# Ledger of designs, part 11: peptides against a protein of PDB entry 7MKK

Target 1, 71 residues: chain A of PDB entry 7MKK
Amino acid sequence: SMKEKVKAKLVEIRKFVPFIRRVRIDFQDTLSKVQGHRLDALVNLLDREDVSMSSLNKIEVIIDKLRTRFN

## One batch from the design tools (peptide; made by RFdiffusion4, then SolubleMPNN)

Design b1_p11_1_s2 (from b1_p11_1, 4 letters changed)
Fold by OpenDDE base, seed 4:
Structure b1_p11_1_s2 (fold): chain B 71 residues (1-71), chain A 11 residues (1-11)
Amino acid sequence: as target 1 above (71 residues)
Amino acid sequence: VDLSELDELEF
């Protein structure tokens, strides 16, 4: 079902939470306040259970951008 | 989830 698919996708995306947290810390001095806030909000969003598949797909794109920029 | 908030998270 769609519910199971969302659950599985969320599990996969959550694997990148440690990476996001690391970027937030390691680049804290070079990130703008807005960028830092966005990273915090992203992590908080991934703690939710009511995230749609559409949102998860968008988050995946964001994570890919982070990986490109911050290794 | 408010998708508009997600759009604001884009880098």
Scores: peptide ipSAE 0.081, ipTM 0.701, DockQ to the pose 0.155
Fold by OpenDDE base, seed 2:
Structure b1_p11_1_s2 (fold): chain B 71 residues (1-71), chain A 11 residues (1-11)
Amino acid sequence: as target 1 above (71 residues)
Amino acid sequence: VDLSELDELEF
């Protein structure tokens, strides 16, 4: 079901939460206040259980960009 | 968390 697919994708994307937190801390001095807030918001979004597949797809793109930029 | 912020999360 779509519900199961969403849950599975959420589990996979949540594997990157430690990476996002690492970026937030390691680059805190070089990140703008807006960027820092965005990273915090991203982690908070991933703590939710009501995230849509569309949102998860967008989050995946964001994480890919973070991986490219911050190793 | 406001999900509408997602579009503004891009770097």
Scores: peptide ipSAE 0.087, ipTM 0.693, DockQ to the pose 0.157
Fold by OpenDDE base, seed 1:
Structure b1_p11_1_s2 (fold): chain B 71 residues (1-71), chain A 11 residues (1-11)
Amino acid sequence: as target 1 above (71 residues)
Amino acid sequence: VDLSELDELEF
């Protein structure tokens, strides 16, 4: 079902939460306030259970961008 | 924070 697919995708995306938190902390002085807020928001979104597949796909793209920039 | 903010995330 779509619901099960969303759950599976969420589990996979959540594997990157430690990375996102690490970026937020390690680059706190470099990030703008808005960027910091966005990272916090991203983590908060991933704590939710009602995230849509479309949102998860967007988050995946964001994580890829973060990985490119911050390793 | 709402989901619409995802569209504005730039890194």
Scores: peptide ipSAE 0.088, ipTM 0.692, DockQ to the pose 0.163
Fold by OpenDDE base, seed 3:
Structure b1_p11_1_s2 (fold): chain B 71 residues (1-71), chain A 11 residues (1-11)
Amino acid sequence: as target 1 above (71 residues)
Amino acid sequence: VDLSELDELEF
């Protein structure tokens, strides 16, 4: 079901939360205020259980960009 | 959470 797919996707994406938090902290002085705020919002969003598949797909793209830029 | 805040995220 779509519900089960969302749950599975959320579990996989949450594996990157420590990475996102680390980028936010390690590059705090380099990131703009808006970039820092967006990363905080991203982590907060992943703490929720009512995230849509559309949102998770967007988050995956963001994580891929972060991984390319920050390893 | 306002998802629009995550749009156009560039680094």
Scores: peptide ipSAE 0.092, ipTM 0.693, DockQ to the pose 0.204

Design b1_p11_1_s3 (from b1_p11_1, 4 letters changed)
Fold by OpenDDE base, seed 5:
Structure b1_p11_1_s3 (fold): chain B 71 residues (1-71), chain A 11 residues (1-11)
Amino acid sequence: as target 1 above (71 residues)
Amino acid sequence: VDLPELDTLTF
Protein backbone atom coordinates (compact mmCIF):
# COMPACT_ATOMS: atom_id res chain seq x y z
CA SER B 1 0.00 0.00 0.00
CA MET B 2 0.97 3.65 -0.31
CA LYS B 3 1.04 3.89 3.48
CA GLU B 4 3.54 1.04 3.68
CA LYS B 5 5.66 2.62 0.94
CA VAL B 6 5.73 5.93 2.79
CA LYS B 7 6.70 4.19 6.03
CA ALA B 8 9.50 2.27 4.34
CA LYS B 9 10.78 5.40 2.58
CA LEU B 10 10.72 7.35 5.84
CA VAL B 11 12.75 4.64 7.59
CA GLU B 12 15.39 4.78 4.86
CA ILE B 13 15.56 8.57 4.74
CA ARG B 14 15.82 8.80 8.54
CA LYS B 15 19.11 6.90 8.34
CA PHE B 16 20.62 10.16 7.09
CA VAL B 17 19.44 12.29 10.03
CA PRO B 18 22.77 11.88 11.87
CA PHE B 19 24.56 12.98 8.70
CA ILE B 20 22.36 16.06 8.33
CA ARG B 21 22.92 16.94 12.00
CA ARG B 22 26.66 16.51 11.50
CA VAL B 23 26.71 18.85 8.50
CA ARG B 24 24.69 21.39 10.48
CA ILE B 25 27.17 21.36 13.37
CA ASP B 26 30.47 20.92 11.52
CA PHE B 27 29.73 23.75 9.09
CA GLN B 28 27.74 25.98 11.42
CA ASP B 29 30.21 28.85 11.04
CA THR B 30 30.28 28.53 7.25
CA LEU B 31 26.56 28.10 6.61
CA SER B 32 24.36 31.14 6.27
CA LYS B 33 21.52 31.61 8.75
CA VAL B 34 19.10 30.51 6.05
CA GLN B 35 21.10 27.39 5.24
CA GLY B 36 21.35 26.46 8.90
CA HIS B 37 17.64 26.98 9.34
CA ARG B 38 16.94 24.82 6.30
CA LEU B 39 18.97 21.95 7.72
CA ASP B 40 17.23 22.27 11.09
CA ALA B 41 13.87 22.26 9.35
CA LEU B 42 14.88 19.21 7.32
CA VAL B 43 15.72 17.25 10.49
CA ASN B 44 12.51 18.41 12.18
CA LEU B 45 10.47 17.39 9.16
CA LEU B 46 11.90 13.87 9.34
CA ASP B 47 10.77 13.58 12.98
CA ARG B 48 7.16 13.67 11.77
CA GLU B 49 5.12 10.60 10.86
CA ASP B 50 2.80 12.38 8.42
CA VAL B 51 5.36 13.27 5.75
CA SER B 52 4.05 12.71 2.22
CA MET B 53 5.78 10.59 -0.39
CA SER B 54 6.20 13.75 -2.47
CA SER B 55 8.07 15.42 0.37
CA LEU B 56 10.17 12.32 1.00
CA ASN B 57 11.19 12.18 -2.65
CA LYS B 58 12.21 15.84 -2.54
CA ILE B 59 14.13 15.23 0.69
CA GLU B 60 15.94 12.31 -0.91
CA VAL B 61 17.16 14.58 -3.71
CA ILE B 62 18.31 17.14 -1.16
CA ILE B 63 20.17 14.51 0.86
CA ASP B 64 21.87 13.26 -2.31
CA LYS B 65 23.06 16.78 -3.01
CA LEU B 66 24.26 17.16 0.58
CA ARG B 67 26.17 13.89 0.31
CA THR B 68 27.81 15.07 -2.89
CA ARG B 69 28.87 18.34 -1.29
CA PHE B 70 29.65 17.22 2.27
CA ASN B 71 31.03 13.67 1.70
CA VAL A 1 28.67 26.67 0.80
CA ASP A 2 25.71 26.11 -1.48
CA LEU A 3 22.62 24.32 -0.14
CA PRO A 4 19.58 23.03 -2.05
CA GLU A 5 16.31 24.90 -1.70
CA LEU A 6 13.64 23.69 0.74
CA ASP A 7 11.14 26.46 -0.05
CA THR A 8 8.59 24.07 -1.53
CA LEU A 9 8.49 21.82 1.53
CA THR A 10 5.87 22.21 4.25
CA PHE A 11 6.71 21.31 7.83
Scores: peptide ipSAE 0.076, ipTM 0.694, DockQ to the pose 0.715
Fold by OpenDDE base, seed 2:
Structure b1_p11_1_s3 (fold): chain B 71 residues (1-71), chain A 11 residues (1-11)
Amino acid sequence: as target 1 above (71 residues)
Amino acid sequence: VDLPELDTLTF
């Protein structure tokens, strides 16, 4: 079901929450205030249980770009 | 660092 797919995707994406938090802290002087806020909001979004597959797919793309830029 | 992909994401 879509619900099970969402749960599985959320579990996989949440593996990167520690990485996102590290980017937010380690680069807080480089990031603009709005970029920092966006990363905070991204982490907060991943704490929710009602995230859509569409949002998770977008988040995956963002995380891939973060990984490319911030190792 | 530019993160335009975060701009279109609705939280």
Scores: peptide ipSAE 0.074, ipTM 0.692, DockQ to the pose 0.865
Fold by OpenDDE base, seed 4:
Structure b1_p11_1_s3 (fold): chain B 71 residues (1-71), chain A 11 residues (1-11)
Amino acid sequence: as target 1 above (71 residues)
Amino acid sequence: VDLPELDTLTF
């Protein structure tokens, strides 16, 4: 079901939360205030259970870009 | 560092 797919994808995406938090802290002086706030919001969003598949797909793209730029 | 998708993404 779509519900099960969302749950499975959320579990996989959550594995990157420690990485996102590390980027937020280690590059706090490099990131704009807006980008910092967005990263905080991103982490908070991933703590929720009612995230849509559309949002998770967008988040996956963001994480890929973060990984490319910040290791 | 500029990441436009972070700036425009709605949470």
Scores: peptide ipSAE 0.071, ipTM 0.696, DockQ to the pose 0.716
Fold by OpenDDE base, seed 1:
Structure b1_p11_1_s3 (fold): chain B 71 residues (1-71), chain A 11 residues (1-11)
Amino acid sequence: as target 1 above (71 residues)
Amino acid sequence: VDLPELDTLTF
């Protein structure tokens, strides 16, 4: 079901939460306040269970950008 | 912040 696909996608995306947290901390002085806040919000969003597949796909793109820039 | 705001995130 779509619900199960969303859950599976969420599990996969959540694997990057430690990375996002690391970026937030390691680059705290480099990031603007708004960038820091957005990363915090991203982590908080991934703690939710009510995230759509569309949202998860967008988040995946954001994570890819983070990996390119900070990894 | 909501997703639209995150979508505009640049690094």
Scores: peptide ipSAE 0.066, ipTM 0.694, DockQ to the pose 0.198

Design b1_p11_1_s4 (from b1_p11_1, 3 letters changed)
Fold by OpenDDE base, seed 3:
Structure b1_p11_1_s4 (fold): chain B 71 residues (1-71), chain A 11 residues (1-11)
Amino acid sequence: as target 1 above (71 residues)
Amino acid sequence: VDLPELDELEF
């Protein structure tokens, strides 16, 4: 079902939460206030269970951009 | 969480 697909994708995306938290901390002094706030919001969103597939797809693109920039 | 703020996330 769509619900099962969302749950499976959420589990996979949550594996990157430690990476996002590390980027937020390690680059705090070089990130703008807006960028820092957006990373905090991203982590907070991934703590929720009611995240849509559309949101998870957007988050995946964001994580790919973060991985390209911050390794 | 405000999703529009995530859409504008540039790094």
Scores: peptide ipSAE 0.060, ipTM 0.683, DockQ to the pose 0.189
Fold by OpenDDE base, seed 4:
Structure b1_p11_1_s4 (fold): chain B 71 residues (1-71), chain A 11 residues (1-11)
Amino acid sequence: as target 1 above (71 residues)
Amino acid sequence: VDLPELDELEF
């Protein structure tokens, strides 16, 4: 079902939550307040169960951008 | 439930 596909994608994306948290802490003094808030919001979004596949695909792009910039 | 706009999360 679509619901099971979303759950599977969410599990895969959640593997990057530790990385996002690490970026948030390690670069806290370099990030703007807005950038810090965005990272916090991203982590909070991934704690939810009601995230669409479209949203998860967008989040994947964001994570890839973070990985490119912050290794 | 209101989700944050993902476009606002872009870097």
Scores: peptide ipSAE 0.059, ipTM 0.688, DockQ to the pose 0.139
Fold by OpenDDE base, seed 5:
Structure b1_p11_1_s4 (fold): chain B 71 residues (1-71), chain A 11 residues (1-11)
Amino acid sequence: as target 1 above (71 residues)
Amino acid sequence: VDLPELDELEF
């Protein structure tokens, strides 16, 4: 079902939460206040259970950009 | 959480 696909995608994306948290801390002094807030919001969004597939696909693109910039 | 704020993540 679509619900099962969303759950599976959420599990996969959540594997990157430790990486996002690390970027937020390691680069805190070089990130703008708004960039820091956006990373915090990203982590908080991934803690939710009511995230759509559309949202998860957008988050995946964001994580790929973070990986390119921050290893 | 407002997703539009995430689209503006320029790193």
Scores: peptide ipSAE 0.062, ipTM 0.690, DockQ to the pose 0.187
Fold by OpenDDE base, seed 1:
Structure b1_p11_1_s4 (fold): chain B 71 residues (1-71), chain A 11 residues (1-11)
Amino acid sequence: as target 1 above (71 residues)
Amino acid sequence: VDLPELDELEF
């Protein structure tokens, strides 16, 4: 079902939460207040269970951008 | 978080 696909995608995307948290901490002094808030909000979003497939696909793009910029 | 709010999180 679509619901099970969303759950599976969410599990895969959540594997990057430790990376996002690490970027937030390691670059805290370099990031703007807005960028720091965005990372916090991204982590909080990934703690939710009511995230759409569309949102998860957008989050994947964000994570890819973070990986390109912050290793 | 709705889609517009998520779009604001782009890097």
Scores: peptide ipSAE 0.062, ipTM 0.700, DockQ to the pose 0.162

Design b1_p11_2_s1 (from b1_p11_2, 5 letters changed)
Fold by OpenDDE base, seed 2:
Structure b1_p11_2_s1 (fold): chain B 71 residues (1-71), chain A 11 residues (1-11)
Amino acid sequence: as target 1 above (71 residues)
Amino acid sequence: SLDEELDSFFS
C-alpha cells in the first residue's frame, strides 16, 4: 500500500538526520540565519508521521543537494 | 507550513 511505501521511505530518509544535524553544526558560522533555520525545520519535518510521498521525494532531493555541497 | 518550508529550499 501507499501507506507502507511512505513508512519505508520515511525510514530511509531519517537515516540522513544525523548528517543534516552535522551540516547545521559544522557550518553554523558559514550558513545564514535563514539557511540554519531551514535545516532545523528539515529535521523537525522528519519527526512527523503524516508526511506524504510527495514531500518525502522533495526532502530526498534536498538531502542530495546537501550531500553534494557538504560531502 | 511543511510545503512552504520545502519550497524555500528550491527558491
Scores: peptide ipSAE 0.129, ipTM 0.718, DockQ to the pose 0.181
Fold by OpenDDE base, seed 5:
Structure b1_p11_2_s1 (fold): chain B 71 residues (1-71), chain A 11 residues (1-11)
Amino acid sequence: as target 1 above (71 residues)
Amino acid sequence: SLDEELDSFFS
């Protein structure tokens, strides 16, 4: 079911939360306030249980961009 | 909104 697919995707995406937190901390002094806030919001979003598949797919793309920029 | 926040990561 779509519900089960969402749960599985959420579990996989959550594996990158430590990476996102690390980017937020390691580059805190070079990130703008807005950029820092966006990363915080991203982590907070992944703590939720009511995230849609559409949102998770967007988050996956965002994580790929972060990996490209911040290793 | 959450969607707007996510979209902010895209240029």
Scores: peptide ipSAE 0.126, ipTM 0.718, DockQ to the pose 0.183
Fold by OpenDDE base, seed 3:
Structure b1_p11_2_s1 (fold): chain B 71 residues (1-71), chain A 11 residues (1-11)
Amino acid sequence: as target 1 above (71 residues)
Amino acid sequence: SLDEELDSFFS
């Protein structure tokens, strides 16, 4: 079901929360206030249980871009 | 909204 697919994808994407938090901290002095806020919002979103598949797909793309830029 | 916040990553 779509519900089970969302749960499975959320579990996988949450594995990158420590990475996102690390980027936020390590680059805090070089990130703009807006960029820092966006990373905080991303982590907060992943704490939710009612995230849609559409949102999870967008988050996956964002994480891929972060991994490319910040390793 | 959360969706607008997500979209801001691409702008």
Scores: peptide ipSAE 0.127, ipTM 0.720, DockQ to the pose 0.181
Fold by OpenDDE base, seed 4:
Structure b1_p11_2_s1 (fold): chain B 71 residues (1-71), chain A 11 residues (1-11)
Amino acid sequence: as target 1 above (71 residues)
Amino acid sequence: SLDEELDSFFS
């Protein structure tokens, strides 16, 4: 079911939460307030269970961009 | 909204 697929995708994406948190902290002085807020919001979103597959796919792209930029 | 926040990453 779509519900099961979403749950599985969420589990996989959550593996990157520590990375996102690390970027937020390591680059805190470089990031603008807006950028910092966006990263915080991203982490908070991943704490939720009511996230759509569409949102998760977007988040995956965001994480890939972060990995490219911040190692 | 959450979707708007996500979209902001692409701007």
Scores: peptide ipSAE 0.126, ipTM 0.719, DockQ to the pose 0.182

Design b1_p11_2_s2 (from b1_p11_2, 6 letters changed)
Fold by OpenDDE base, seed 3:
Structure b1_p11_2_s2 (fold): chain B 71 residues (1-71), chain A 11 residues (1-11)
Amino acid sequence: as target 1 above (71 residues)
Amino acid sequence: SLDDELDSFFS
């Protein structure tokens, strides 16, 4: 079901929460206030249980871009 | 909204 697919993808995406938190902290002094806020919002979103597949797909793209920029 | 915040990453 779609519900099970969302749950499975959320589990996989949450594996990157420590990475996102690390980027936020390690680069806090170089990130703009807007960029820092965006990363905080991203982590907060992944704490939710009611995230849509559309949102999860967007988050996956964002994480890929972060990995390219920050390793 | 959360979607607006996510979309801001692509701007």
Scores: peptide ipSAE 0.135, ipTM 0.726, DockQ to the pose 0.182
Fold by OpenDDE base, seed 2:
Structure b1_p11_2_s2 (fold): chain B 71 residues (1-71), chain A 11 residues (1-11)
Amino acid sequence: as target 1 above (71 residues)
Amino acid sequence: SLDDELDSFFS
């Protein structure tokens, strides 16, 4: 079902939460306040259970961009 | 909203 697919995708995306938190802390002095806030928001969003597949796909793109920029 | 936050990321 789509519900099970969303759950599986969410589990996979949540594996990157430690990475996002590391970026937020390690680059705190480099990131703008807006960028830092966005990273905090991203982590908070991944705590939600009511996310859609489309939202998770967007989050995946953001994580890919973060990986490209911050290794 | 969630979509607003996601759309604004790196924009």
Scores: peptide ipSAE 0.135, ipTM 0.729, DockQ to the pose 0.180
Fold by OpenDDE base, seed 4:
Structure b1_p11_2_s2 (fold): chain B 71 residues (1-71), chain A 11 residues (1-11)
Amino acid sequence: as target 1 above (71 residues)
Amino acid sequence: SLDDELDSFFS
């Protein structure tokens, strides 16, 4: 079911939460206030269980971009 | 909305 797929995807995406948190901290002084806020919001979103597959796919793209920029 | 926040990453 879609519900099960969402749960599985969420588990996979959550593996990157430590990375996102690390980026937020390591680059805090170089990030703009809005960029910092966005990263915080991203982490907070991943704490939720009511996230759609569409949102998770967007988050995956964001994480890929972060990985490209911040290793 | 959540999607609005996510979309902001692409701007």
Scores: peptide ipSAE 0.135, ipTM 0.728, DockQ to the pose 0.180
Fold by OpenDDE base, seed 1:
Structure b1_p11_2_s2 (fold): chain B 71 residues (1-71), chain A 11 residues (1-11)
Amino acid sequence: as target 1 above (71 residues)
Amino acid sequence: SLDDELDSFFS
């Protein structure tokens, strides 16, 4: 079901939460206030249970961009 | 919206 797919995707995406937190800290001085806020919001979003597949797919792209830019 | 925020993220 879509519900099961969302849960599975969320589990996979959540594996990157430590990475996102690390980026937020390690590059705090180079990130703009807006970027910092967005990273915080991203982590908080991934703590939620009611995230759509569409949102998760977008988050995956964001994580890929972060990996490209921040190791 | 949340989707708008995500769309603008590092775009």
Scores: peptide ipSAE 0.131, ipTM 0.731, DockQ to the pose 0.184

Design b1_p11_2_s3 (from b1_p11_2, 6 letters changed)
Fold by OpenDDE base, seed 2:
Structure b1_p11_2_s3 (fold): chain B 71 residues (1-71), chain A 11 residues (1-11)
Amino acid sequence: as target 1 above (71 residues)
Amino acid sequence: SLEEELDEFFS
């Protein structure tokens, strides 16, 4: 079902939460306040259970870009 | 949306 697919996708995306938190900490002095806030917001978003598949797909792209920029 | 804001940020 779509519900099961969303749950599975969310589990996969959440695997990157530790990476996002690491970027937030390691680059805290480089990031602006708004950039830091956006990373915090991204983590908070992934803690939610009501994220749509559309949002999860977009988040996946964002994480890919984040990985490219911050290794 | 937050996703759009983040996408713009990391683009």
Scores: peptide ipSAE 0.092, ipTM 0.707, DockQ to the pose 0.194
Fold by OpenDDE base, seed 3:
Structure b1_p11_2_s3 (fold): chain B 71 residues (1-71), chain A 11 residues (1-11)
Amino acid sequence: as target 1 above (71 residues)
Amino acid sequence: SLEEELDEFFS
């Protein structure tokens, strides 16, 4: 079901939360306040249980871009 | 949306 797919996708995407948190910390002095806030918002979004598949797919793209930029 | 703002930031 779509519900099960969403739960599975969310579990997979959440595996990157530690990475996002590390980027936020490691580059804290380089990032502007707005950039830091956006990273925090991304982590907070992944803490939610009501995220749609559409949102999760968008988040996946964002994480891929984040990984490319920050390794 | 949040996703749109994040995409703009990381694009």
Scores: peptide ipSAE 0.092, ipTM 0.705, DockQ to the pose 0.195
Fold by OpenDDE base, seed 4:
Structure b1_p11_2_s3 (fold): chain B 71 residues (1-71), chain A 11 residues (1-11)
Amino acid sequence: as target 1 above (71 residues)
Amino acid sequence: SLEEELDEFFS
């Protein structure tokens, strides 16, 4: 079902939460206040259970860009 | 949306 596909996608994307948190901490002194807040917001989005497949696909792209910029 | 704002930010 679509619900099961969303759940599976969410599980895979959540594997990157530790990476996002590391970026937030490692670059805390160099990130602007707004940048830090946006990283926190990204983590908060991934903690939610009501995220759509379209949102998860967008978040995956965001994480790819984040990985490119912060390794 | 918040996802769109984040996408623009990290683009």
Scores: peptide ipSAE 0.094, ipTM 0.706, DockQ to the pose 0.194
Fold by OpenDDE base, seed 1:
Structure b1_p11_2_s3 (fold): chain B 71 residues (1-71), chain A 11 residues (1-11)
Amino acid sequence: as target 1 above (71 residues)
Amino acid sequence: SLEEELDEFFS
């Protein structure tokens, strides 16, 4: 079902939460307040249970870009 | 949306 697909995708994307948190702390002094807030918001978004497949796919792209910028 | 905002930020 679509619900199960969403759950599976969410599990996959959540694997990057530790990475996002690490970027947030490792670059805390370099990041602007707005950048820090956006990273926090991204983590918080991934803690939700009502995220759509469309949103998850977009988040995946965002994480890829994040990885490119912060390794 | 938040996703669009983040996408723009990390583009």
Scores: peptide ipSAE 0.093, ipTM 0.707, DockQ to the pose 0.194

Design b1_p11_3_s1 (from b1_p11_3, 4 letters changed)
Fold by OpenDDE base, seed 2:
Structure b1_p11_3_s1 (fold): chain B 71 residues (1-71), chain A 11 residues (1-11)
Amino acid sequence: as target 1 above (71 residues)
Amino acid sequence: SPLDELLEMLS
């Protein structure tokens, strides 16, 4: 079911939360307030249980790009 | 900035 797929996708995406947190902390002095806030919001979003598949797919793209730019 | 553009995708 789509619900099970969302749960599985969320589990996979959450594996990158430590990475996102490290980006936020390691670059906090160079990130703008807006950029820092957005990274915090991204982490907070992934703590939720009601994230849609559409959102998770967008987040996956964002994480891929972050990985390219921030290791 | 590139990061702003990326994160704006969530809006």
Scores: peptide ipSAE 0.085, ipTM 0.700, DockQ to the pose 0.229
Fold by OpenDDE base, seed 5:
Structure b1_p11_3_s1 (fold): chain B 71 residues (1-71), chain A 11 residues (1-11)
Amino acid sequence: as target 1 above (71 residues)
Amino acid sequence: SPLDELLEMLS
């Protein structure tokens, strides 16, 4: 079902939450206040259970680009 | 900035 697919995708994306938190901390002094808030919001979003597949797919793209830029 | 642009993709 779509619900099961969303749950599985969320589990996979959540594996990168520690990475996102690390980016937030490691670059805290170079990030603007709004950039920091946006990263915090991204982590908070992934703590939720009601994230759509569309949002998860967008988040996956964001994480891939963050990995490219920040390793 | 690149980060702002990336995070805006959530909308």
Scores: peptide ipSAE 0.086, ipTM 0.699, DockQ to the pose 0.232
Fold by OpenDDE base, seed 3:
Structure b1_p11_3_s1 (fold): chain B 71 residues (1-71), chain A 11 residues (1-11)
Amino acid sequence: as target 1 above (71 residues)
Amino acid sequence: SPLDELLEMLS
């Protein structure tokens, strides 16, 4: 079911939450206020239980780009 | 910027 697929995808995406939190802290002094806020919003979104599959797929793209930029 | 794109994608 779609609900089961969303749960599975959310579990996989959440594996990157520690990475996102680490980027936010390690680069806090070099990130703009807007950039920092956007990273916080990303983490907060992944802490929710009602994230759609569409949002999760978009988030995966963002995480891939973050990994390229921040290792 | 990946962070700039986040706002656009999730808006």
Scores: peptide ipSAE 0.074, ipTM 0.693, DockQ to the pose 0.158
Fold by OpenDDE base, seed 4:
Structure b1_p11_3_s1 (fold): chain B 71 residues (1-71), chain A 11 residues (1-11)
Amino acid sequence: as target 1 above (71 residues)
Amino acid sequence: SPLDELLEMLS
């Protein structure tokens, strides 16, 4: 079912939450307040259970781009 | 900034 697919995708994407948190912390001094708040919001979004597949697909792309830009 | 552009994809 779509519900199960969403749950499975969420589990996989959540594996990158520690990475996002580390980006937020490691670059805190260079990030603008807006950038920091957006990263916090991204983490908070992934902590929720009611995330759509559309959002998860977008988040996956964002994480991939973050991985290439941030070591 | 590049990060702003990336995160705007969620807006």
Scores: peptide ipSAE 0.088, ipTM 0.702, DockQ to the pose 0.231

Design b1_p11_3_s2 (from b1_p11_3, 3 letters changed)
Fold by OpenDDE base, seed 5:
Structure b1_p11_3_s2 (fold): chain B 71 residues (1-71), chain A 11 residues (1-11)
Amino acid sequence: as target 1 above (71 residues)
Amino acid sequence: SPLDELLKELE
């Protein structure tokens, strides 16, 4: 079911939460205030249980971009 | 940037 797919996707995406948190802290002086705020918001979003598949797919792309720029 | 735009959409 879509519900099961969302749960599975969320579990996979959450594996990157520690990475996002580290980026937020390690690059705090480089990031703009808005960028920092958006990273915080991203982490907060992933802490929720009601995230849609659409959002998770977008987040996956975002994480790929973060890994490219900050890894 | 595309990243900023995507992040904005999630807020």
Scores: peptide ipSAE 0.123, ipTM 0.707, DockQ to the pose 0.257
Fold by OpenDDE base, seed 1:
Parts: sequence; C-alpha cells; structure tokens
Structure b1_p11_3_s2 (fold): chain B 71 residues (1-71), chain A 11 residues (1-11)
Amino acid sequence: as target 1 above (71 residues)
Amino acid sequence: SPLDELLKELE
C-alpha cells in the first residue's frame, strides 16, 4: 500500500537526519538565520509521521544536494 | 544562496 511505501521511504530518509543535524551544527556560523531555520524545519519534518510521499521525494533530492555540498 | 534555493524546494 501507499501507506507502507511512505513508511519505508521515511525510514530510509530518516537515516540522514544525523547528517542534517551535523550540517546544521558544523556550519552554524556560516548559515544565515533563514538557512538554519530551514534545516531545523527539515529535521522536524522528518520527525513527523504524516509526511507525504511527494514531500519525501523532494526531501530526498534536497539531501542528495546537501551531501554534494556539505560532504 | 544555494542552500536557500535547495531548501525552497520543500515549500
């Protein structure tokens, strides 16, 4: 079911939460307030259980880009 | 900034 797919996707994406948190901290001094807030919001979003597949797909792309930029 | 553009995709 779509619900199961969402759960599976969420589990996979959540593996990168520590990475996002690390970026947030390591680059805290170079990030603008807005950028920091957005990273915080991203982490918070991934802590939720009601994230859509569409959102998860977008997040995956974002994480990939973050990995490219922030090691 | 590039990060802003990246994170805008969540909006």
Scores: peptide ipSAE 0.125, ipTM 0.719, DockQ to the pose 0.230
Fold by OpenDDE base, seed 3:
Structure b1_p11_3_s2 (fold): chain B 71 residues (1-71), chain A 11 residues (1-11)
Amino acid sequence: as target 1 above (71 residues)
Amino acid sequence: SPLDELLKELE
């Protein structure tokens, strides 16, 4: 079902939450207020259970780009 | 900034 697919995708993407948190902390002094807030919002979004597949697909792209730039 | 543009995709 779509619900099962969303849950599976969320489990996989959550594996990168520690990475996102590290980026937020390691670069805190160089991030603008808006940039820091957006990273916090990204982590908070992944803590929720009601994230859509569309949002998860966007988040996956964002994480890939973050990894290219910061890892 | 590059990060602003990147994270704007989530909005």
Scores: peptide ipSAE 0.125, ipTM 0.720, DockQ to the pose 0.230
Fold by OpenDDE base, seed 2:
Structure b1_p11_3_s2 (fold): chain B 71 residues (1-71), chain A 11 residues (1-11)
Amino acid sequence: as target 1 above (71 residues)
Amino acid sequence: SPLDELLKELE
């Protein structure tokens, strides 16, 4: 079902939460307040249980780009 | 900035 697919994708995406948190903290002094808040919002979104597949697909793209920019 | 543009996609 789509619900099971969403759950599976959420589990995979959540594997990158520690990475996002590290970026947020390690670059805290170089990130603007808005950039930091957006990273916090991204983590908070991934803590939710009702994230849509559409949102998860967008988040995946964002994380891929973050991984390219931030090791 | 590139990060701003990237994260704005979630808005």
Scores: peptide ipSAE 0.120, ipTM 0.715, DockQ to the pose 0.228

